# Peptides against a protein of PDB entry 3EFO, part 175

Target 1, 262 residues: chain A of PDB entry 3EFO
Amino acid sequence: SQLADLYKSCETDALINFFAKSAFKAVLHQPLKVIREILVNQTAHMLACYRKNCASPSAASQLILPDSMKVLPVYMNCLLKNCVLLSRPEISTDERAYQRQLVMTMGVADSQLFFYPQLLPIHTLDVKSTMLPAAVRCSESRLSEEGIFLLANGLHMFLWLGVSSPPELIQGIFNVPSFAHINTDMTLLPEVGNPYSQQLRMIMGIIQQKRPYSMKLTIVKQREQPEMVFRQFLVEDKGLYGGSSYVDFLCCVHKEICQLLN

## One batch from the design tools (peptide; made by RFdiffusion4, then SolubleMPNN)

Design b2_p21_8_s1 (from b2_p21_8, 7 letters changed)
Fold by OpenDDE base, seed 2:
Structure b2_p21_8_s1 (fold): chain B 262 residues (1-262), chain A 21 residues (1-21)
Amino acid sequence: as target 1 above (262 residues)
Amino acid sequence: PPLLVRVDDGPAVLPEDFSLD
């Protein structure tokens, strides 16, 4: 059917870009609550239409996603949780305005990365490999106290270190003997010159390639105060200011779809 | 029953186990 073909050809990244820009434009003349509701409704309607007209029959308890939109919910939730669409007083007007302006000018690829960061397990690096490590889901559940993770969203870059990070890796990256000796005030990695350090720098370089903004590096130690900022980028988790987790959002979307179809 | 997520005719999985890859 024509409708089925439409869903097959859908580009979720482009759609998210469109929704983001539309929503961020609407912020100027509509209440944030209304904007969020519209986004959720649009998501539910699109998926309800698919469920009704295109999807194979399945149990009502299942959320059916077309392959082309398999990542739509997660990105939509990230959009909904963006500070631009939040009215919390903890978020400054300047910050909202800044991010709004940034997104309004972002291309599809940039907005995709912006809303859902890359989270790379750096501690798993094979110095002999030229491949980037596979990204993990942006959730605290995917972090390890023994791990070192690099997070990047096109604007910010974080190097997160678990409290039990291997001393040999710490030394390899920072040229210090232990976790306690890491200076989190640094915004640049030292030129240690060993293969591990070189590989990490290479990865950081690749991530920075063709990004419109230079990402400032923030070194984050687990359980230190600055980790709170880092955790805000774990977009699949519940937001600091009451935003839904990815799981909760999926349930919400499913419920709304059911309401539309029943 | 718990919500299950599936992509088209793929396996139904818990949201926590849903792969984006």
Scores: peptide ipSAE 0.544, ipTM 0.940, DockQ to the pose 0.902
Fold by OpenDDE base, seed 4:
Structure b2_p21_8_s1 (fold): chain B 262 residues (1-262), chain A 21 residues (1-21)
Amino acid sequence: as target 1 above (262 residues)
Amino acid sequence: PPLLVRVDDGPAVLPEDFSLD
């Protein structure tokens, strides 16, 4: 059907970009609560329409996504959890204004990275390989106390180190003997010069490539105060300021779809 | 029953196990 073809051709990344800009424009004229409700409603309507008209019959307890929109919910949730759309006193007006302005000028690719960061397991690097490590889901559940992870969202870059991260990697990256010796005030990695260090720097360079802004590096030690900031970028987790986890959001969307179809 | 997510006619999985790739 024509409708089925439409869903097949859907570009979710473009939709998210559109929804983000529309929502961020609406912030000037509508309450944040209303904007969030509209976004959820729009998501539910799109998916309800698919379920009604395009999807194969399935149990009502299942959330059915077209392949083209399989990542729509996660990105939508990320949008909903953006500080621009959150009404929390902990978030300054200036910060909201800043991020709003940034997103309003972002292209599709930039907005994708912005809303859903890349989280790379650096501790798994093979110095013999030129391939980038596969990104993991942006959730605390995917972190390891023994791991080292690089997170980037196009604006910020974090190097997160588990409390039990390998000393040899710490030595390789920072030229210090242990986790305790890492200086988190550093915004640049030392030029140690070993293969691992060089590979990490290469990866960072690749991530920075084609990004309109230079990402400042923040070194984060697990269980230290700055980790709280880092955790805000684990977008699939429950937000500190009232945002839902990805799982909870899926449930929310499913319920709304059911309401629309019943 | 817990919510299951499926893409098109693919397998239904728990949200926690739902792949984004």
Scores: peptide ipSAE 0.545, ipTM 0.939, DockQ to the pose 0.919
Fold by OpenDDE base, seed 5:
Structure b2_p21_8_s1 (fold): chain B 262 residues (1-262), chain A 21 residues (1-21)
Amino acid sequence: as target 1 above (262 residues)
Amino acid sequence: PPLLVRVDDGPAVLPEDFSLD
């Protein structure tokens, strides 16, 4: 059917870009609460329509996603948790305006990376391989005290270090003997010159390539104050300002779909 | 019963175990 073909041809990244720009435009003329409700309703309606007209019959307790929209809920939740759509006094008008303008001018690829960052386990690098490590889910549950992770969203880059990061990697990256000796005030990695350092720099370069903005590097130690800023980019977790976790959002969407179909 | 997520006719999994790959 035409409807089935439509869902198969759906590009979620383009759809999220459209929804983001539409919502951010609406902020100027509609209450934030209404905008958020519209986004959730649109998500639920699209998925309800699929379940009703395209999907095979399934139990009501199941959330059915078409393959083309597999990542729609996670991106939608990220959009809903963006500061532009949150009515919290802790968020300044300037910050809202800044991020609004950024997204309004973003292409599909840029907005995709912006809403869902790339989180790479750097501690798993094989210096003999030219392949990038596989990205992990943006959640605290995927971090480890023994790990080192690089996060990038097209605007910011973070190097997060667990308190028990391997000393050999710390030496390789920073040329210091231990975690405690790492200076987090620097915005550039030292030119250590060993294979691991060179590989990390290469990865950072690849991430930076074709991005319209230069991402400043922030070095973050686990359990230090700046980690709070880093954790805001773990978008699948519960938001600092009341946004839902990805899991909670899936439950919310499922509930609304059920209401639409009953 | 807890929510299960599946892609089309694929396996049903808990939301926390749902893969985005």
Scores: peptide ipSAE 0.548, ipTM 0.940, DockQ to the pose 0.908
Fold by OpenDDE base, seed 3:
Structure b2_p21_8_s1 (fold): chain B 262 residues (1-262), chain A 21 residues (1-21)
Amino acid sequence: as target 1 above (262 residues)
Amino acid sequence: PPLLVRVDDGPAVLPEDFSLD
Protein backbone atom coordinates (compact mmCIF):
# COMPACT_ATOMS: atom_id res chain seq x y z
CA SER B 1 0.00 0.00 0.00
CA GLN B 2 0.96 3.61 -0.37
CA LEU B 3 1.05 3.98 3.36
CA ALA B 4 3.26 0.96 3.81
CA ASP B 5 5.65 2.35 1.27
CA LEU B 6 5.72 5.62 3.12
CA TYR B 7 6.84 3.95 6.31
CA LYS B 8 9.45 1.92 4.49
CA SER B 9 10.93 5.05 3.01
CA CYS B 10 10.94 6.94 6.27
CA GLU B 11 14.28 8.17 7.53
CA THR B 12 14.15 8.59 11.27
CA ASP B 13 17.19 10.81 11.42
CA ALA B 14 15.56 13.20 8.99
CA LEU B 15 12.34 13.13 10.96
CA ILE B 16 14.11 13.91 14.19
CA ASN B 17 15.91 16.77 12.54
CA PHE B 18 12.61 18.09 11.29
CA PHE B 19 10.85 17.66 14.60
CA ALA B 20 13.70 19.28 16.46
CA LYS B 21 13.78 22.32 14.24
CA SER B 22 10.02 22.62 14.21
CA ALA B 23 9.83 22.35 17.96
CA PHE B 24 12.67 24.76 18.53
CA LYS B 25 11.03 27.25 16.22
CA ALA B 26 7.75 26.83 18.03
CA VAL B 27 9.41 27.63 21.36
CA LEU B 28 9.23 31.27 20.40
CA HIS B 29 5.46 31.26 20.13
CA GLN B 30 4.07 28.34 22.10
CA PRO B 31 4.35 27.06 25.66
CA LEU B 32 6.93 24.35 26.16
CA LYS B 33 4.33 22.05 27.63
CA VAL B 34 2.27 22.27 24.48
CA ILE B 35 5.27 21.63 22.29
CA ARG B 36 6.20 18.53 24.24
CA GLU B 37 2.66 17.27 24.07
CA ILE B 38 2.56 17.78 20.34
CA LEU B 39 5.77 15.83 19.88
CA VAL B 40 4.51 12.92 21.93
CA ASN B 41 1.17 12.99 20.15
CA GLN B 42 2.80 13.04 16.76
CA THR B 43 4.98 10.10 17.70
CA ALA B 44 2.03 8.15 18.97
CA HIS B 45 -0.10 9.00 15.96
CA MET B 46 2.54 7.88 13.50
CA LEU B 47 3.00 4.60 15.28
CA ALA B 48 -0.70 4.09 15.85
CA CYS B 49 -1.33 4.59 12.17
CA TYR B 50 1.31 2.02 11.38
CA ARG B 51 -0.16 -0.49 13.78
CA LYS B 52 -3.63 0.04 12.43
CA ASN B 53 -2.91 0.08 8.74
CA CYS B 54 0.41 -1.60 8.06
CA ALA B 55 1.55 -3.88 10.85
CA SER B 56 0.59 -7.50 11.26
CA PRO B 57 -1.87 -8.15 14.04
CA SER B 58 -0.22 -8.39 17.43
CA ALA B 59 -1.06 -8.43 21.09
CA ALA B 60 -2.13 -5.16 22.62
CA SER B 61 0.70 -5.47 25.11
CA GLN B 62 3.25 -5.05 22.35
CA LEU B 63 4.68 -1.90 20.87
CA ILE B 64 5.11 -2.44 17.16
CA LEU B 65 7.66 -0.34 15.32
CA PRO B 66 8.41 -0.32 11.64
CA ASP B 67 12.04 -1.03 10.92
CA SER B 68 12.52 2.47 9.58
CA MET B 69 11.37 3.91 12.89
CA LYS B 70 12.92 1.48 15.33
CA VAL B 71 15.04 4.25 16.81
CA LEU B 72 12.39 6.96 16.58
CA PRO B 73 11.30 6.64 20.20
CA VAL B 74 14.77 6.95 21.66
CA TYR B 75 15.58 10.00 19.58
CA MET B 76 12.23 11.55 20.29
CA ASN B 77 12.80 11.07 23.98
CA CYS B 78 16.20 12.69 23.64
CA LEU B 79 14.57 15.63 21.91
CA LEU B 80 11.96 15.92 24.62
CA LYS B 81 14.67 15.88 27.25
CA ASN B 82 16.72 18.58 25.58
CA CYS B 83 17.18 21.68 27.66
CA VAL B 84 15.49 23.81 25.02
CA LEU B 85 12.21 22.05 25.68
CA LEU B 86 12.49 21.86 29.45
CA SER B 87 10.89 24.45 31.70
CA ARG B 88 13.40 24.15 34.49
CA PRO B 89 14.86 27.18 36.21
CA GLU B 90 18.08 25.26 36.75
CA ILE B 91 18.71 25.52 33.04
CA SER B 92 19.97 28.93 32.11
CA THR B 93 18.27 30.92 29.41
CA ASP B 94 21.60 31.35 27.73
CA GLU B 95 22.18 27.64 27.50
CA ARG B 96 18.77 27.04 26.01
CA ALA B 97 19.23 29.83 23.54
CA TYR B 98 22.63 28.54 22.58
CA GLN B 99 21.52 24.98 21.99
CA ARG B 100 18.45 26.15 20.14
CA GLN B 101 20.60 28.16 17.79
CA LEU B 102 22.95 25.25 17.23
CA VAL B 103 20.27 22.73 16.42
CA MET B 104 18.48 25.11 14.09
CA THR B 105 21.52 25.01 11.84
CA MET B 106 22.36 21.32 12.16
CA GLY B 107 22.17 18.87 9.34
CA VAL B 108 20.64 15.46 9.72
CA ALA B 109 23.88 13.73 10.66
CA ASP B 110 24.81 16.41 13.16
CA SER B 111 21.49 16.36 14.93
CA GLN B 112 21.56 12.59 15.12
CA LEU B 113 24.85 12.61 16.96
CA PHE B 114 23.82 15.57 19.04
CA PHE B 115 20.71 13.91 20.40
CA TYR B 116 22.25 10.48 20.84
CA PRO B 117 25.97 10.57 21.63
CA GLN B 118 28.60 8.02 20.84
CA LEU B 119 29.79 6.20 23.93
CA LEU B 120 32.92 4.17 23.34
CA PRO B 121 34.52 1.70 25.74
CA ILE B 122 38.12 2.67 25.14
CA HIS B 123 39.41 0.43 27.89
CA THR B 124 38.81 -2.44 25.50
CA LEU B 125 40.96 -1.01 22.75
CA ASP B 126 43.13 -3.30 20.75
CA VAL B 127 46.21 -1.25 20.10
CA LYS B 128 46.94 -3.36 17.06
CA SER B 129 43.65 -2.47 15.42
CA THR B 130 42.72 0.73 13.66
CA MET B 131 39.03 0.05 14.08
CA LEU B 132 36.90 2.11 16.38
CA PRO B 133 35.45 0.24 19.30
CA ALA B 134 31.79 -0.54 19.08
CA ALA B 135 29.64 2.07 20.75
CA VAL B 136 27.56 1.07 23.72
CA ARG B 137 24.15 2.30 24.76
CA CYS B 138 24.16 5.69 26.45
CA SER B 139 23.23 4.52 29.92
CA GLU B 140 24.94 4.23 33.25
CA SER B 141 24.20 0.53 33.12
CA ARG B 142 26.76 0.22 30.35
CA LEU B 143 29.50 1.87 32.35
CA SER B 144 31.82 0.00 34.66
CA GLU B 145 33.95 1.17 37.54
CA GLU B 146 36.83 -0.63 35.91
CA GLY B 147 36.28 1.03 32.57
CA ILE B 148 37.25 4.11 30.64
CA PHE B 149 34.74 5.56 28.21
CA LEU B 150 34.81 8.26 25.58
CA LEU B 151 31.58 10.14 24.92
CA ALA B 152 31.02 12.55 22.06
CA ASN B 153 27.94 14.33 20.76
CA GLY B 154 29.47 16.61 18.17
CA LEU B 155 29.78 19.50 20.59
CA HIS B 156 31.34 17.97 23.67
CA MET B 157 33.78 15.19 24.27
CA PHE B 158 34.14 13.47 27.62
CA LEU B 159 36.65 10.97 28.84
CA TRP B 160 35.04 9.18 31.74
CA LEU B 161 37.21 7.22 34.14
CA GLY B 162 35.93 4.61 36.51
CA VAL B 163 37.21 4.72 40.05
CA SER B 164 38.76 1.32 39.50
CA SER B 165 40.05 1.95 36.02
CA PRO B 166 43.26 0.04 35.33
CA PRO B 167 46.36 1.83 36.55
CA GLU B 168 48.22 0.71 33.47
CA LEU B 169 45.70 2.48 31.27
CA ILE B 170 45.83 5.56 33.43
CA GLN B 171 49.56 5.51 33.10
CA GLY B 172 49.23 4.97 29.39
CA ILE B 173 46.84 7.85 28.86
CA PHE B 174 47.92 10.39 31.44
CA ASN B 175 51.40 9.32 32.45
CA VAL B 176 50.43 9.34 36.12
CA PRO B 177 50.56 6.46 38.56
CA SER B 178 46.95 6.38 39.70
CA PHE B 179 43.40 7.59 39.38
CA ALA B 180 43.92 10.10 42.14
CA HIS B 181 46.71 11.78 40.22
CA ILE B 182 44.65 12.53 37.14
CA ASN B 183 44.17 16.23 36.56
CA THR B 184 40.61 16.83 35.46
CA ASP B 185 41.30 20.44 34.57
CA MET B 186 43.17 19.49 31.44
CA THR B 187 41.43 19.83 28.09
CA LEU B 188 44.05 17.95 26.13
CA LEU B 189 45.53 14.54 26.65
CA PRO B 190 49.27 14.44 27.10
CA GLU B 191 51.35 13.03 24.32
CA VAL B 192 52.61 10.02 26.21
CA GLY B 193 53.72 8.30 23.05
CA ASN B 194 52.79 4.70 23.78
CA PRO B 195 50.55 2.71 21.44
CA TYR B 196 47.50 3.01 23.64
CA SER B 197 47.79 6.75 23.93
CA GLN B 198 48.34 7.05 20.22
CA GLN B 199 45.33 4.95 19.42
CA LEU B 200 43.12 6.92 21.76
CA ARG B 201 44.26 10.12 20.16
CA MET B 202 43.56 8.63 16.77
CA ILE B 203 40.04 7.72 17.81
CA MET B 204 39.46 11.19 19.12
CA GLY B 205 40.72 12.55 15.86
CA ILE B 206 38.39 10.36 13.85
CA ILE B 207 35.45 11.47 15.93
CA GLN B 208 36.41 15.07 15.42
CA GLN B 209 36.82 14.69 11.68
CA LYS B 210 34.28 16.48 9.53
CA ARG B 211 32.44 17.78 12.54
CA PRO B 212 31.45 21.42 12.23
CA TYR B 213 32.57 22.29 15.74
CA SER B 214 35.71 21.53 17.66
CA MET B 215 34.76 19.42 20.63
CA LYS B 216 36.31 20.43 23.92
CA LEU B 217 37.59 17.51 25.92
CA THR B 218 36.45 17.15 29.50
CA ILE B 219 38.09 14.62 31.77
CA VAL B 220 35.60 13.14 34.19
CA LYS B 221 36.35 11.05 37.24
CA GLN B 222 33.63 8.80 38.50
CA ARG B 223 32.01 10.04 41.71
CA GLU B 224 33.37 13.53 41.37
CA GLN B 225 31.04 16.47 40.95
CA PRO B 226 31.68 16.99 37.23
CA GLU B 227 30.37 13.49 36.59
CA MET B 228 26.89 14.87 37.06
CA VAL B 229 27.29 16.86 33.88
CA PHE B 230 28.50 13.77 32.09
CA ARG B 231 25.52 11.79 33.31
CA GLN B 232 23.19 14.13 31.47
CA PHE B 233 24.59 12.77 28.23
CA LEU B 234 23.59 9.26 29.16
CA VAL B 235 20.38 9.96 27.35
CA GLU B 236 18.68 6.63 27.92
CA ASP B 237 18.67 7.19 31.66
CA LYS B 238 16.19 9.23 33.58
CA GLY B 239 16.94 12.89 33.29
CA LEU B 240 17.91 14.95 36.27
CA TYR B 241 15.31 17.55 35.46
CA GLY B 242 12.30 15.34 35.01
CA GLY B 243 12.98 13.69 31.69
CA SER B 244 11.95 10.09 31.24
CA SER B 245 14.23 7.16 30.76
CA TYR B 246 14.05 5.46 27.41
CA VAL B 247 12.17 2.58 28.96
CA ASP B 248 9.64 4.86 30.56
CA PHE B 249 9.16 6.70 27.31
CA LEU B 250 8.48 3.50 25.42
CA CYS B 251 5.81 2.69 27.93
CA CYS B 252 4.38 6.15 27.59
CA VAL B 253 4.24 5.91 23.82
CA HIS B 254 2.64 2.51 24.01
CA LYS B 255 -0.07 3.73 26.32
CA GLU B 256 -0.84 6.65 24.10
CA ILE B 257 -1.04 4.42 21.04
CA CYS B 258 -3.46 2.18 22.83
CA GLN B 259 -5.59 5.15 23.73
CA LEU B 260 -5.67 6.23 20.12
CA LEU B 261 -6.67 2.84 18.84
CA ASN B 262 -9.28 2.00 21.50
CA PRO A 1 1.52 -8.11 31.12
CA PRO A 2 4.75 -6.22 30.68
CA LEU A 3 5.27 -4.15 27.59
CA LEU A 4 7.13 -5.85 24.80
CA VAL A 5 8.72 -4.08 21.89
CA ARG A 6 9.19 -5.54 18.46
CA VAL A 7 10.22 -4.35 15.06
CA ASP A 8 7.67 -5.56 12.56
CA ASP A 9 7.53 -9.33 12.82
CA GLY A 10 10.77 -9.62 14.72
CA PRO A 11 11.20 -10.95 18.22
CA ALA A 12 9.35 -9.24 21.01
CA VAL A 13 11.66 -8.05 23.74
CA LEU A 14 11.44 -6.12 26.94
CA PRO A 15 12.03 -2.40 26.58
CA GLU A 16 15.21 -2.81 28.59
CA ASP A 17 16.51 -5.22 25.99
CA PHE A 18 15.34 -3.40 22.91
CA SER A 19 18.18 -2.91 20.49
CA LEU A 20 18.94 0.30 18.70
CA ASP A 21 21.10 -1.44 16.13
Scores: peptide ipSAE 0.547, ipTM 0.940, DockQ to the pose 0.914

Design b2_p21_8_s2 (from b2_p21_8, 8 letters changed)
Fold by OpenDDE base, seed 2:
Structure b2_p21_8_s2 (fold): chain B 262 residues (1-262), chain A 21 residues (1-21)
Amino acid sequence: as target 1 above (262 residues)
Amino acid sequence: SELLVQVDDGEPVRLEDFSLE
């Protein structure tokens, strides 16, 4: 059917770009609450329509997603949790205005990265390989106290270090003997010159390539106060300001779909 | 969560195991 073909040809990244720009434009004319409700409704309606008209019969307890939209919910949740769509007093007007303006001009690839950051376990780097490490889900559950992770969303770059990060890696990256000696005020990695340092710098360079903005590097130590900023980019987790986790959002979407179809 | 996610006619998976790739 034409409808089935439509879902097959749909690209989530393009949809998210559209929804983001539409929502961010609407911020000027509509209450944030209304905008958020519209986004959730649109998500539920699209998926309900698929389930009703395109999907094979399945248990009502299951959330059915077309392949083309399998990541739509996670991106939609990220959009809903963006500071532009939040009315929290902790969020400055300047920050909202800044991010709004940025997203309004973003291409599909840029917005995709912006809403769902790339999180790389760099402690797993093979210095003999030119391949980037496989990205992990943007959740605290994927971090480890023994790990070192690089996060990038096109605007910011974070190097997160677990409290139990291997001293040899710390030495390799920062040329200091221990975690405690790492200076988090630095915005550039030292040019240590060893293979590990070189590879990390290469990875950072690759991530920076083809991005419209130069990403400032922030060094983050686990359990230090600045880590809270970093955690906001773990988009699958519950937001600091009450935003839902990815799991919670999926449940919410499922519930709304059921309500639409029952 | 008891919710299972299924992509098209694929095998349902737990939320915790659902891959975005």
Scores: peptide ipSAE 0.533, ipTM 0.932, DockQ to the pose 0.767
Fold by OpenDDE base, seed 3:
Structure b2_p21_8_s2 (fold): chain B 262 residues (1-262), chain A 21 residues (1-21)
Amino acid sequence: as target 1 above (262 residues)
Amino acid sequence: SELLVQVDDGEPVRLEDFSLE
């Protein structure tokens, strides 16, 4: 059917870019609550239409996604949790204006990375491989106290270190003997010169490539105060300012779909 | 949650096991 073909050809990254810019334009003349409701409704309607007209019959307890929109909900949730769409006094007008302006000028690839960062487990690096480590889900549940992770969203870059991160890796990256000796005020990694350090720098370089902005590096130690900033980029978790977790959002979307179809 | 996610006619998976790839 024509409708089925439409879903097959759908580009989620383009949709998210469109929804983001549309929503961020709408904040100038519509209440934030209304904008958020529209976004949720649009998501639910698109998926409800698919379930009704394109998907095979399935249990009501299941959420059915077309392959083309497999990641639509997670990105939509990230959009909904963006400070521009949150009505919180803790968020300054300047911050909202800044992020609004940034997104309004972003291309499809930029907005995709911005809303859902790359989180790379660099403690798993194979120095003999030229491949980047596979990204993990942006959630605390995917972090490890024994791990070291690199997060990048096109604007910021974080190197997160678990409290039990391997001393050999710490020495390899920072040339210090232990976690406690790491200076988090540094914005650049030292040129230690070992294969691991070189590979990490290469990865950082690759991530920086093709990005319009130079990402500042922030070193973050687990359980230290600056980690709170880092945690805000774990977009699948519950937001500090009232945004839902990805799981909660999926449940919400599912309920809305059921309401539309039943 | 007990919600299962299914992509097209694929196998339903738990939310915790759902891949974004």
Scores: peptide ipSAE 0.527, ipTM 0.930, DockQ to the pose 0.750
Fold by OpenDDE base, seed 4:
Structure b2_p21_8_s2 (fold): chain B 262 residues (1-262), chain A 21 residues (1-21)
Amino acid sequence: as target 1 above (262 residues)
Amino acid sequence: SELLVQVDDGEPVRLEDFSLE
């Protein structure tokens, strides 16, 4: 059917870009609560239509997604959890205005990365390979105390170090003997010059060159206070200032779909 | 969660096992 073909050709990244800009424009003249509700409703309506008209019959307890939109919910949840759409006193008006303006000018690729960061397990780096490590899901559950992770969203770059990060890697990256010796006030990695350091720098360079904005590097040590900022970029988790986890959001969407189809 | 996620006519998977890749 024509409708089925439409869903097959759907470009989720373009939709998210559209929804983001639409929502951020609406912030100027509509209550945030209404905007959030509209976004959820639109998501549910699209998926309900698919389930009704395109999908094979399935159990009501299942959430059915077309392949082309399988990542729509996660990105939508990220959008909903953006500071622009959150009415919390902890978030300054200036920050909301800043991010609003940024997103309003972002292309499809930029907004995609902005809403769902790239989280790379760099402790698994193969210094003999030029390939980037496979990104992991942006959730605390994917971190490890023994790991070192690089997070980038096109605007910020974080190097997160677990409390049990390998001393060899710490030495390789920072030229210090232990986790405790890492200075988190640094915004640049030292020029250590070993293969691992060079590989990491190369990866960071690759990530940076793909983006229009210069990403400031923040070094984050696990269990230190600044880690809380980093955790806000773990977008699949429940937000500190509100917003659902990805799991909760999917449940919410599913419920709304069911309501629409009843 | 008891919710299963199914992509197209694929095999339903647990929500926690659902992959974005």
Scores: peptide ipSAE 0.525, ipTM 0.930, DockQ to the pose 0.777
Fold by OpenDDE base, seed 5:
Structure b2_p21_8_s2 (fold): chain B 262 residues (1-262), chain A 21 residues (1-21)
Amino acid sequence: as target 1 above (262 residues)
Amino acid sequence: SELLVQVDDGEPVRLEDFSLE
């Protein structure tokens, strides 16, 4: 059917770009609460329509997603948690205006990376391999105190170090003897020259390649103050300013779908 | 949460175990 074909051909990244720009345009003439409700409603309606007209019969306790839209909810939640759509006094008007303008000019690929960052486990690097490590989900649950992670969203780049990061890796990256000796005020990695350092720099270069903005590097130590900023990019977790976790959002969407179909 | 996620006619999985990739 035409409807089935529509869902099969759906490109989630394009949809998110469209929804983001539409919502960010609407903030000029609509209340934020209304905009958020519309986004959730649109998400629920699209998925409800699929369940009703395209999907095989299933239990009401299950959330059914077409393969083409399996990541739509997570991106939609990220959009809803963006400062532009939040009405919190802690968020300055300048910051809201800045991010609004950024997204309004982003292409599909840029907005996708912006809303859902790439989080790479650097501590698992094989110096004999030229491939990038597999990205992990953007949640604190995927971090480890023994790990080192690189996060990038097209605008910012973070190197997060666990409190129990391997000293040999710390020395390989920073040329210092321990975690305590790492200077977090640096915005550039030192030229250590060993294979591990070279590989990390190569990875960072690949991530930076073809991005419209030069990403500033921030070195983050676990449990230090700057980690709070870093955690805001773990988009699947509950937001600092009232945003839902991915799990909570999926439950919300499921409930709304059920209401539409029952 | 006890909600299960199913992609197309695939195996239902817990929300916490749902893979995006």
Scores: peptide ipSAE 0.527, ipTM 0.931, DockQ to the pose 0.794

Design b2_p21_8_s3 (from b2_p21_8, 7 letters changed)
Fold by OpenDDE base, seed 3:
Structure b2_p21_8_s3 (fold): chain B 262 residues (1-262), chain A 21 residues (1-21)
Amino acid sequence: as target 1 above (262 residues)
Amino acid sequence: EPLLVRVDDGEPVAPEDFSLE
């Protein structure tokens, strides 16, 4: 069917880019609550239409996604949780304005990375490999106290260190004997010169080279105050200011779809 | 009944196990 073909040809990343720019334009003349509702409704309507007209019959307890839109919900949730669309006094006007302007000029690939960061478990690096480590889901559940993770969203880069990070890795990266000795005020890694350090620097370089904006490195220690900022980039988790987790959002979307089809 | 996510005619999975790849 023509409708089925439409869903097959859908480019979710482009769609998210469109929704983001449309929403961020709308904030100038519409209440944030209304904008968020529109985004959720549009998501639900698109998926409801698919379920009704294209998908095979399924149980009411199932959320059915076309393959082309399988990542639509997570990105939509990230959009909804962006500071530009949040009605919280804790978020400065300057920050809202800044991010709004940035996204308004972003291409499809840039916006995709911006809304859903790359989170890399660099503690698992194979110094003999030239390949980047596989990204993990952006959730605290994927972190470990023994791990070291690199997060990048095209604008910011974070190096997160678990409280029980291996001393040998700490030494390899920072040339200090322990976690406590790491200076979190630095924005550049020291040139230690060992294979691990070199590989990490290479990875950071590759990530940076693919992006139009220069990303400053922020070193984050687990359980220190700056970690709160880092956690805001774990977009699948519940937001600090009341945003839904990915799971909660899926449930929300499913509920709305069911309501539409009743 | 717990929500399950299914991509097209694929295997239903729990939301927390839903792949983004």
Scores: peptide ipSAE 0.607, ipTM 0.952, DockQ to the pose 0.931
Fold by OpenDDE base, seed 5:
Structure b2_p21_8_s3 (fold): chain B 262 residues (1-262), chain A 21 residues (1-21)
Amino acid sequence: as target 1 above (262 residues)
Amino acid sequence: EPLLVRVDDGEPVAPEDFSLE
């Protein structure tokens, strides 16, 4: 059927780009609450339609996703948690306007990375390999006190270091003897010249390549003040300003689908 | 009644175990 074909050919990244721009345009003439409700409603309706017309029968306790829309909920949650759509006094008008303008001009690839960052386990690097490490889910649960992670969203780049990061890696990256000696005011990594340092720099270069903006590097130590800013980019977790975790959002969407169909 | 997520006709999994890959 035409409907089945539509779901099979769905491009979630393009859809999210469209939803983001539509929502951010609507901010100028509609209440934020209404915009958020519309986005959730649209998500629920699309998935409800699939469940009703395309999916095989399933238990009421199951959320059914077509493969093409597998990542739609996580991106939608990220969109809903963006500062532009949040009604919080802690968010300045300037920041809201800035983020809005950025997204309004983003292409599909840019918005995809912007809403869901890459989080790379740098401590697992194989210096003999030219391949990027596999990205992990953007959640605190995927971090390790013994690990070093690189996060990038096309605008910002963070190098997060666990309190128990391997001293040999600290030496390799920063040319200092320990975690305590790392200067977090640095915006550039030192040119140490060893294979590990070179590999890390190469990875950063690849991430920066073809991006429209130069990403500022922020070095973050676990349990220090700047980590709070870093954690805001762990988009699957509960947001600082009232945004839901990914899990909670899935439950919300499922509930709304059930209300539509039952 | 815990929520389970299923992609197409795949195995239902808990949201916490759902893979984006």
Scores: peptide ipSAE 0.609, ipTM 0.952, DockQ to the pose 0.931
Fold by OpenDDE base, seed 4:
Structure b2_p21_8_s3 (fold): chain B 262 residues (1-262), chain A 21 residues (1-21)
Amino acid sequence: as target 1 above (262 residues)
Amino acid sequence: EPLLVRVDDGEPVAPEDFSLE
């Protein structure tokens, strides 16, 4: 059907970009609560239409997604959890204004990365390979105390180190004996010159490529205060300021779809 | 009954196991 074809051709990244810009424009003249409700409603309506008209019959307990919109819910949740759409006193007006302006000028690729960061397990790097490590889901559940992870969202870059990260990797990256010796005030990795260091630098370079902004590097030690900032970018987790986890959001969307169809 | 996510005619999976790839 024509409708089925429409869903097959849907570009979720473009759709999210559109929703983001529309929502961020609406912030100027509509309450944040209303904007969030509209976004959820729009998501539910699109998916309800698919379920009703395109999807095969399924149990009521199932959320049905077309392949083209497979990542729509997660991105939508990320959008909803953006500081621009959150009404919390902890978030400064300046920060909201800044991010609003940034997103308003972002292309599709930029907004995609902005809303859902790349989280790379760099402790798994193969120095003999030129391939980037596969990104993991942006959740604390994917972190490891024994791991080292690089997170990037196009604006910020974080190097997160587990408390039990391998000393050999720490030595390789920072040229220091142990986790405790890592200086988190640095914004640049030292020029150690070993293969692992060079590989990491290469990866960071690749991530920085074709990005309109130079990403500041923040070194984050697990269980130190700056980790709290880092965790805000684990977008699939429950938000610090009341945003839903990805799982909770899926449930929310599913419920709304059911309400629309019943 | 717990929520399951299904992409098209694929196998239903738990939300926490849902792949974004």
Scores: peptide ipSAE 0.608, ipTM 0.952, DockQ to the pose 0.920
Fold by OpenDDE base, seed 2:
Structure b2_p21_8_s3 (fold): chain B 262 residues (1-262), chain A 21 residues (1-21)
Amino acid sequence: as target 1 above (262 residues)
Amino acid sequence: EPLLVRVDDGEPVAPEDFSLE
């Protein structure tokens, strides 16, 4: 059917870009609560329409997504949790304005990375490989105390270190003997010159490639104060300021779809 | 019943096991 073809051809990244810009424009003349409700409603309506008209029969307990929109919910949740759309006094007006302006000028690829960061387990690096490690889901559940992770969203870059990260890797990256010796006030990695350090720098370079903004590096130690900032980029988790986890959002969308179809 | 996510005619999975790729 024509409708089925439409869903098959849908580009979710472009759609999210559109929703983001539309929502961020609406911030100027509509309450944030209303904007969030509209976004959820639009998401539910699109998916309800698919379920009703295009999807194969399924149990009511199932959320049905077309392949083209399989990542729509996660990105939508990220959009809803963005500081621009949050009514929290802890978020400065300047920060909201800054991010709003950035997104309003972002292309599709930039906004995709912005809303869902790339999280790389660099402790698994093969120094002989020229490929990036496979990204993991942006959730605390994917981190490990023994791991070292690089997170980037096009604007910020974080190097997160678990409290039990291997001393040999710490030495390889920072040229210090232990986790405790790492200076988190530094925004640049030392040029240690070993293969691991070189590989990490290469990866960071690749991530920075073709991005319109230079990403400042923030070194984050697990269980230290700056980790709270880092955790805000774990977008699949529950947000500090009341945003839903990805799982909770899926449930929310499913319930709304069911209501629409009942 | 717990929510399951299904992509097209694929196998239903728990939300926490849902793949984005």
Scores: peptide ipSAE 0.611, ipTM 0.952, DockQ to the pose 0.923

